# Designs tried in a protein design run: peptides against a protein of PDB entry 3S8F. Part 1

Scores and structures below are computed, not measured.

Target 1, 157 residues: chain A of PDB entry 3S8F
Amino acid sequence: VLTLFVAVPSLMTAFTVAASLEFAGRLRGGRGLFGWIRALPWDNPAFVAPVLGLLGFIPGGAGGIVNASFTLDYVVHNTAWVPGHFHLQVASLVTLTAMGSLYWLLPNLTGKPISDAQRRLGLAVVWLWFLGMMIMAVGLHWAGLLNVPRRAYIAQV
Target 2, 166 residues: chain B of PDB entry 3S8F
Amino acid sequence: DEHKAHKAILAYEKGWLAFSLAMLFVFIALIAYTLATHTAGVIPAGKLERVDPTTVRQEGPWADPAQAVVQTGPNQYTVYVLAFAFGYQPNPIEVPQGAEIVFKITSPDVIHGFHVEGTNINVEVLPGEVSTVRYTFKRPGEYRIICNQYCGLGHQNMFGTIVVKE
Unless a header shows other numbers, all headers, positions and changes below count from the first letter of the chain.
Peptide ipSAE was made for these designs. It is ipSAE averaged over its two directions, with the distance scale d0 held at 1.0 Angstrom where the peptide's residues are scored. Compare it between designs on one protein only; published cut-offs may not apply.
The geometry check fails a fold that doesn't show the stated peptide or that is severely misdrawn somewhere.

## One batch from the design tools (peptide; aimed at target 1 G63 H141 L145, target 2 N120)

Design b1_p8_1_s1 (made by RFdiffusion4, then SolubleMPNN; its pose is not in this set)
Fold by OpenDDE base, seed 5:
Structure b1_p8_1_s1 (fold): chain B 157 residues (1-157), chain C 166 residues (1-166), chain A 8 residues (1-8)
Amino acid sequence: as target 1 above (157 residues)
Amino acid sequence: as target 2 above (166 residues)
Amino acid sequence: DLVLAVFA
């Protein structure tokens, strides 16, 4: 009950952000059911970073519901599944949001826009981070399902 | 213009909220389906049983590792296991193949893990609480017990062994 | 199976 109580407002928040993104994309000329996505500023690391964080947060959130289930938690508890979940939530959403915030904050604080080289480098960093995080997260979740224990340096598999 | 923008925002918000609710129901349905059809092998939590961690080493069924394995029926055993910093007792735990084993696990000091490789036995062991796990070993051999809950400087070396005899 | 169902 408590988990579902938290899950509902979290979903509402997440999809409210999605609504804002859709509105922004449509204002930028995007049309159709998915055209607004392409119209978003994917060339700006300050935008891309938190959006990728949100994308990583979705499977993490679903995993949170699994972890909160008594029966399902029995399968995954104290396995590599748990750190996989945490890395999606913290190292994806929080970290990428922080990165994106810096790409917005520093130019505004200094009054100097970022150069094209800095922008391209920023995009590379954000996408590489996201890719690496997804690989690690998938690996950890998979390992957890194979009963690889958490907080152990060895495993049977 | 501001009014039109607000209406547009509200429309998108309503759509996404509806989607969010739909997804919530989908997730609940998937969980419900899984719980209804794939519950085999789940070891339910036993009755809440309490023990005094300060005296568990001195008196009671956990005090003597030589008497830790108790036959309760023709093919049933209860094993009283202590998880402590940093090991398990008895060690090794010797049980017969094919018998129903009821593990009664507690700790005299801090929280530990009790994870038996090759099985679905994976529980946290709390001081003052008795963890109960039922399992039948179908294959003879040695099964390693791993502590998967950080319990101090010697955590990484905390292992036990279950020996299943033919 | 559950993971695939949830994340598909």
Scores: peptide ipSAE 0.038, ipTM 0.785, DockQ to the pose 0.443
OpenDDE base, seeds 1, 2, 3, 4: peptide ipSAE 0.018, 0.000, 0.018, 0.000; ipTM 0.817, 0.764, 0.807, 0.790

Design b1_p8_3 (made by RFdiffusion4)
Pose (drawn by RFdiffusion4):
Order: structure tokens, then C-alpha cells, then sequence
Structure b1_p8_3 (pose): chain A 157 residues (1-157), chain B 166 residues (1-166), chain P 8 residues (1-8)
């Protein structure tokens, strides 16, 4: 029960952050129900990386609520589902957010500029990392529901 | 405009939060339902039951695997299961279909998992402790036990079998 | 499993 309550701050974060992004999209001219998304600064890796991380957090958090549901945990406990869940949370959102900081924080700390080429390369890196985490989340959640255990060298069997 | 967008955002946020809370409460009620049904039998016994891992293969209910299945009620069997590096005894565990099975599971060495494929049986096995779970097999046949807690280099090949007789 | 998916 208390774990289901720990989920409320992230459920609140989902709204406060989503509304903040929608407000920014509207300031930048976006209209429609989706125009506000397209009008956001998708050429900036510092923007893109946490946003993509937040997108993967939706299934990441859904799996966490499942794991927190006591008897439901007996379906997925110590299976590949669990790494599927935590790759979405820490290996995607937390890691992508830190990667995006290379693009505003590093210049601030070192004075070293980020070139146009380095910016595009950062875009590719955060997209590939995010997409790779999403594909693996699918493989691990599914294999987990099929009772494949975590922490195993299953290629040797 | 900012004042307006702000007001509207807070108003709808309050709504979302109430909905999100109502949803979490429904999940809590649904979990409470499972805890009142026979499906809750796989929840391990909360009572502490200490044993000694250094003598469990020499004395006590785990010393003779052929004697591991004991009828404890008219439709109940207790099964003493040893999960060790890297296997389970007895092998196979043989039980009748439709009977309640109380698995008492310990380890002489390291922590092992006990995950019965196709069931909700999924319990950690700790040396020095006895893990007790309950389940009734409704379908006869062979069930594979998977070790789902890393117990060393033999972990990926650590399996066992439950045969549910007709 | 279906319950997990429904919750998910």
C-alpha cells in the first residue's frame, strides 16, 4: 500500500511536467492536440534526452506498480520482467537525462563549446539509446511473463 | 493568459490526481481480494522456522529424499524440498493432483529460487530458514522448477521437476 | 498473467 503511495509523486510529476512541456509548445506556436509536441526544440539533445526518458518511464512506472502489488509480484519476481522495468527507469530516464547534461552542463563547467556536429551526434546517441532501451524492455518484459529468470547465462542452456 | 493557463493547469491537475488516487485504491481493493482467496497460498508463511543448513542432509525431514512427501491431511501433503547447488531433491517431486501441497523448502548452501513454471509458486529459499508455501495443482503433468536467484556458476542449469499424478 | 497485464 505504501509503495502504491510512493507512486503518487511521479503520477503528479507526469502532469506538472507534461503541462509545462505543453505550455512551452504553445508559446512556440504549436496548436492542435499534437501541434504543441511538434513545436518543441527537437534539435536540442538536452531537451530531447529527458523527454525520451520520460516517455519510456510510462511503461517503466506501470511495471513498477505491478511489482508493488504483492501477490502480482509472484508472476514476475526474479524473472526478466524486473530488468525490463528497471532499464526503463534508471538505464533510460536517469541515464538519458545525465547524457543530455553533456550538452548544457559540460560547457558550463569547462567553457568548451559543443559544435554543430557534436550536437547532431548527441541527438543520434540519445535516440539510439532510447530506442534500444525500449526494444529491450519489450524483449525482457515478454520473456519475464514466459518465466525466463533474471541473472542467468541462458545462452549456455 | 499566463494567469489563465496556470489556473486551468492546476484545476485539471487536481482532477487527475483524484483519478490517479481512485485508480490506486481500486488496485489496493483488488489485491485485498486475492489475499482472501486460495491463490494467496503461495505467499510464504510469515512465521520464522529456523533450521541448520550444515546437517539438513544428515538428519531431519530433508535427509532422505524418498521420504520427502508426507500426507498431513485427508487432502493434504507436505513436501520437504532441498534446493542446493545445483539441483532439487527429491527429483522428481511426485504429488497427486487436486491435493493441497505444503512445500517446505530449505537450502544447505546459498540462496536459491523456487519458481514453479506455470504456477504462482515463486519463493526464495534461504539457508537456515524454511520457506513454506501452499498450492493445489489442478492439472496433472510435469512442471519445471527454475532457480531464479543467482546461486553461482551452475545457476543457469539449476532445474527440478514436479510430477502431478492423475 | 492477465491481471498483471491489466494492471500494466
Amino acid sequence: as target 1 above (157 residues)
Amino acid sequence: as target 2 above (166 residues)
Amino acid sequence: VWAVLAFF

Design b1_p8_3_s3 (made by RFdiffusion4, then SolubleMPNN; from b1_p8_3, 3 letters changed)
Fold by OpenDDE base, seed 1:
Structure b1_p8_3_s3 (fold): chain B 157 residues (1-157), chain C 166 residues (1-166), chain A 8 residues (1-8)
Amino acid sequence: as target 1 above (157 residues)
Amino acid sequence: as target 2 above (166 residues)
Amino acid sequence: VDLVLAVF
């Protein structure tokens, strides 16, 4: 029950972030149930990167509940499942947030805006990173369910 | 129209809150489903036992690899396994097919892993503690033991073998 | 419910 309770504040945080995004999208002219999503600044890597990180963080958070479960941890512990989990948490959310932060911070520190070419390259980088991370994470989780061990160069035949 | 804006914001928050709660229930359902479908495969563990890692090699049931496999019943065996830097003993571990095997695993040095390929046997082995795993091998053959916990420079080469005989 | 409680 305590483990389940830990999920509550995390989900509340998630909903607050989502609500903030919806509000921002609607302020930008988005209407309807999903129109606000399209209205968000998807042309800005400083925005796209952390949002993609958040999207990866959601399934990672779900996995966190699994990892924290006594019975389920027995199944996944020390398998490829575990690195699959924290790669979503760290290599996706944290890394993409850091990348996005740089796209915001550097122009502010230097007083020089990023060029259109730099912006486009940035978008490509963060999307490719996200895609690669999702492929890797899904693969690791799948391998973990098949009892592939972590910290080993060999796998179950 | 501050009132209209306020009402709209509240509606959005309520919607997302409801979604969050729904997801919580989805997670609970997934956990419940997983347990319902996989509990039959859980390997029972024994009571927590402690040993002195400094003497486990010299005295006690782990001291002699030749005496590591102990028949405790007609189709029941206890196997005393040491995980050490960098290997397992006995190696190979020979057990009969279809017998109930109780593995008693400990370490004389550092933390190791004990992962048996082709099975759901996967435990960490702590110095000073005895890991107990019960398993019955239904198929004869060789099962590789893999250390899945970093234990030093030779970690990547730390393997053992269980030979299941007909 | 009992199953969930057993997990957490």
Scores: peptide ipSAE 0.025, ipTM 0.800, DockQ to the pose 0.077
OpenDDE base, seeds 2, 3, 4, 5: peptide ipSAE 0.015, 0.023, 0.020, 0.015; ipTM 0.755, 0.791, 0.787, 0.767; seed 4 fails the geometry check

Design b1_p8_6_s3 (made by RFdiffusion4, then SolubleMPNN; failed a check: a repeat of another design; its pose is not in this set)
Amino acid sequence: VDLVLAVF

Design b1_p8_7_s1 (made by RFdiffusion4, then SolubleMPNN; its pose is not in this set)
Fold by OpenDDE base, seed 4:
Structure b1_p8_7_s1 (fold): chain B 157 residues (1-157), chain C 166 residues (1-166), chain A 8 residues (1-8)
Amino acid sequence: as target 1 above (157 residues)
Amino acid sequence: as target 2 above (166 residues)
Amino acid sequence: LFLLVYAL
């Protein structure tokens, strides 16, 4: 009961962050229902990385509710589903947030600005990382639903 | 100005709260769908049962692998299984097809997994606790037991076999 | 790789 109850404020927090992004996008000239998304600074890897992390965190959070459910956990526990959840929560959100933080922090610490080439490289890194993590996570979750065990080199399918 | 900003923030928060509620229902629906499609035949966990892992090999129902399979009724068996570093006892586990099998699984050493290939049997095995799983094998053959909880250097080689006889 | 490029 307590675990599932915690899901409510977590969701509220997530959507508050989304509201902050919408506000920021609209301040940058975005209009309409979705125009604010395009107005966000997608050319900055320090912004893109943590946002992609958040996007990966959404299905991960949903999976967290599943994993915390007594009846559903019976199905997914110690299957490939769990590593899939981890890769969304840690290898996506935490890692991408760290990357984004690095892209912001390094120039500020060293005083050396990021060149345009370095900026483009940073964008490539975070997008490729996100794509790879999403493919892997989907595969792991799918395999988990097919009862492929975790921590084993063999599989039924 | 601050007034416009505050109004905008409030409006966005209200909208996202509404969306949040909608997504909550979506998640509930997904849970229901998953239960309906993937959890058919869920094996309920037994009551919490404790055992002394330091003596489980010397005395009690797990001590003799030759006595591990116990017929408890017509077409009903209890199988006392040890998961240990690095294997299972008895191995193989021999049970008849169509019989209701109650597995009583524990460990004398560290935490192990008990995942039976081709079935939905998947439990953790903790020293000091007895895991209870009830299952009926409908098809004869060999079912591999896989340890899906890291238990040491030999974890990847820790396998057992259930032989279901006609 | 990014760090290496940044260090150049």
Scores: peptide ipSAE 0.201, ipTM 0.795, DockQ to the pose 0.014
OpenDDE base, seeds 1, 2, 3, 5: peptide ipSAE 0.020, 0.022, 0.027, 0.023; ipTM 0.812, 0.770, 0.806, 0.779

## One batch from the design tools (peptide; made by RFdiffusion4; aimed at target 1 L33)

Design b2_p25_7
Pose (drawn by RFdiffusion4):
Structure b2_p25_7 (pose): chain A 157 residues (1-157), chain B 166 residues (1-166), chain P 25 residues (1-25)
Amino acid sequence: as target 1 above (157 residues)
Amino acid sequence: as target 2 above (166 residues)
Amino acid sequence: SAVLAFYLAVILAVLAMLYVVATIP
């Protein structure tokens, strides 16, 4: 029960952050129900990386609420589902957010500029990392529901 | 406009938060339902039951695997199961279909998992402790036990079998 | 089944919230 409560701050974060992004999209001219998304600075890796991380957090958090549901945990406990869940949370959102900091924080700390080429390369890196984490989350959640255990060298069997 | 957008955002946020709370409460009620049903039998016994892992293969209910299945009620069997590096004894565990099975599971060495494929049986096995879970097999046939807690280099091949007789 | 139902309910609820965020203006 208390774990389900710990989920409320992230459910609140989902709204406060989503409304903040929607407000920014509208300031930049976006209209429609989706125009606000397209009008956001998708050429900036510092923007893109946490946003993509937040998108993967939606299934990441859904899996966490399942794991927190006591008897439901007996379906997924110590299976590949659990790495599926935590790659979405830490290996995607936390890691992508830190990667995006290479693009505003590093210049601030070192004075070293980020070139146009380096910016584009950062875009590719955060997209491939995000997409790779999403594909693997699918493979691991599904294999987990099929009772494949975590922490196993299953290629040797 | 900022004042207006702000006001509206807070208003709808309050609504979302109430909905999100109502949803979580429904999940809590649904979990409480499972805890009142026979499906909750796989929840391990909360009572501490200590044993000695260094003598469990020499004395006590785990010393003779052929004697591991004991009828404890008219439709109940207790099964003493040893999960060790890297296997389970007895092998196979043989039990009748439709009977309540109380698995008492310990390990002489390291922590092992006990995950019965196709069931909700999924319990950690700790040396020095006895893990007790309950389940009734409704379908006869062979069930595979998977070790789902890393117990060393033999972990990926650590399996066992439950045969549910007709 | 219950695992998927809980899992999808949370996703659908977030998506419904995003729709509400988009319709606020």

## One batch from the design tools (peptide; aimed at target 1 E22 R26, target 2 Y12)

Design b2_p28_1_s4 (made by RFdiffusion4, then SolubleMPNN; its pose is not in this set)
Fold by OpenDDE base, seed 4:
Structure b2_p28_1_s4 (fold): chain B 157 residues (1-157), chain C 166 residues (1-166), chain A 28 residues (1-28)
Amino acid sequence: as target 1 above (157 residues)
Amino acid sequence: as target 2 above (166 residues)
Amino acid sequence: ALAAAAAAVAAAAAAFLAAYAAEMEAIF
């Protein structure tokens, strides 16, 4: 029950992040209901990484509600669903945010700007990471729903 | 129009907060409802029994595996199961097909899992607590019990068997 | 009934989004 209280600050954070993105996009000349998204700095891995992390975190958050639900948790608990959830929350959001932070931090700490080649490589890394993580997460959640156990080398299917 | 933007953001934030709180209350109400009502197959956590893990092997309904299966009524059984490092007791668990089985599972040592293949039975087993699961086996045969909670070096080999007889 | 309710929700959402878009255009 107490775990559900985490939903409020999480949703409020989601609002703040989304509003900040929209505000930034609109300040950068983006227009329309969704056109502001295109105005965001998609050429910067320091931006792209945490945004992709956010995109992975959203379905993970929905899964958090499932995991916190008494009757639904009975179905998914200690199945492959759980590591699927973790990989969205930790290996997507946290990891990609860390990657993004490094893409900003290291150039600033060293005083050396990131080269164009490094920038492009960074973009490739974060996009490929996101793609791979989404594939794995979908697979793990699906396997969990098929009653594949967590922490076991065997499965019913 | 920074002022207008700020005002709009605050207004929508308040609306979103109201939505978030409303959603929270709905979920809490739903949980309260589920806890207040009998759920099929699972006893709500607030009604879990406590047991002393240090004595559970020596006295009480888990002490004798030969007496672990107790008929409680017509076509109704209670099975007292121990999950331990590294196995289950009794093993095998023998139950009739079509009978309503109440599993009462506890651990004398560490946290284990109780995952029965071919069923939706999947619970954690905590020392000092009794996990209760209700199930009716419709098909005869053998059902493997798998530990899905890491419990030590022998975790991967921790299996049990439920034999459902016609 | 469910279809009607879904349609009503969709219409309300569309109206809200249209109003929101207009508001944002007025602010920025």
Scores: peptide ipSAE 0.389, ipTM 0.818, DockQ to the pose 0.498
OpenDDE base, seeds 1, 2, 3, 5: peptide ipSAE 0.322, 0.106, 0.100, 0.317; ipTM 0.822, 0.727, 0.742, 0.800

Design b2_p28_4 (made by RFdiffusion4)
Pose (drawn by RFdiffusion4):
Structure b2_p28_4 (pose): chain A 157 residues (1-157), chain B 166 residues (1-166), chain P 28 residues (1-28)
Amino acid sequence: as target 1 above (157 residues)
Amino acid sequence: as target 2 above (166 residues)
Amino acid sequence: LLPLLLAVFLVTLLAVPVAVLVFSALME
């Protein structure tokens, strides 16, 4: 029960952050139900990386609520589902957010500029990392529901 | 405009938060339902039951695997199961279908998992402790036990079998 | 437990995007 309550701050974060992004999209001219998304600064890896991380956090958090549901944990406990959940949370959102900091924080700390080429390369890196985490989350959640255990060298069997 | 967008954002946020709370409460009620049904039998016994891992293969209910299945009620069998590096004894565990099975599971060495494929049986096995879970097999046949807690280099091949007789 | 697990997962998964879409309609 208390774990289900720990989920409320992230459920609140989901709205406060989503409304903040929508407000920014509308300031930048976006209209429609989706125009506000397209109008956001998708050329900036410091913007893109946490946003993509937040997108993967939706299934990441859904899996966490399942794991927190006591008897439901007996379906997925110590299976590949668990790494599927935590790659979405820490290996995607937390890691992508830190990667995006290379593009505003590093210049601030070192004075070293980020070139146009380095910016584009950062865009590719955060997209490939995000997409790779999403594909693997699918493989691990599914294999977990099929009772494949975590922490195993299953290629040797 | 900022004042307006702000007001509207807070108002809808309050609504979302109430909905999201109502959803979580429904999940809590649904979990409470499972805890009142036979499906909750796989929840391990909360009572501490200590044993000695260094003598469990020499004395006590785990010393003779052929004697591991004991009828404890008219439709009940207790099964003493040893999960060790890297296997389970007895092998196979043989039980009748439709009977309640109380698995008492310990380990002489390291922590092992006990995950019965196709069931909700999924329990950690700690040396020095006895893990007790309950389940009734409704379908006869062979069930595979998977070790789902890393117990060393033999972990990926650590399996066992439960045969549910007709 | 599996059907319940999937229901909890899907409801939790769809709830946030649905809420954001409804909020976008109000803001529009």

## One batch from the design tools (peptide; made by RFdiffusion4; aimed at target 2 Y135)

Design b2_p30_2
Pose (drawn by RFdiffusion4):
Structure b2_p30_2 (pose): chain A 157 residues (1-157), chain B 166 residues (1-166), chain P 30 residues (1-30)
Amino acid sequence: as target 1 above (157 residues)
Amino acid sequence: as target 2 above (166 residues)
Amino acid sequence: SFAANLTLAQAAAIGAAVVAALAVVLLLTP
């Protein structure tokens, strides 16, 4: 029960952050129900990386609520589902957010500029990382529901 | 406009939060339902039941695997199961279909998992402790036990079998 | 898979290591 309550701050974060992004998209001219998304600064890896990380956090959090549901944990406990869940949370959102900080924090700390080419390369890196985490989350959640254990060299069997 | 957008955002946020809370409460009620049904038998016994891992293969209910299945009620069998590096004894565990099975599971060495494929049986096996879970097999046939807690280099090939007789 | 064999702490360490490596590459490149 208390774990289900720990989920409320992230459910609140989902709204406060989503409304902040929608407000920014509208300031930048976006209209429609989706125009506000397209009008956001998708050329900036410091923007893109946490946003993509937040997108993967939606299934990441959904799996966490399942794991927190006591008897439901007996379906997925110590299976590949669990790495599926935590790659979405820490290996995607937390890691992507830190990677995006290379593009505003590193210049601030070192004075070293980020070239146009380096910015585009950062865009590719955060997209490939995010997409790779999403594809693997699918493979691991599914294999977990099929009772494949975690922490196993299953290629040797 | 900022004042307006702000007001509207807070108003709808309050709504979302109430909905999100109502949804979490429904999940809590649904979990409480499972805890009142036979499906909750796989929840391990909360009572501490200590044993000694260094003598469990020499004395006590785990010393003779052929004697591991004991009828404890008219439709009940207790099964003493040893999960060790890297196997389970007895092998196979043989039990009748439709009977309530109380698995008492310990390990002489390291922590092992006990995950019965196709069931909700999924329990950690700790040396020095006895893990007790309950399940009734409704379908006869062979069930594979998977070790789902890393117990060393033999972990990926640590399996066992439950045969549910007709 | 390799990812299914990782702990949460190992996955986080890998992510930190990637960020540190990319920071070195950005500093050393023109």

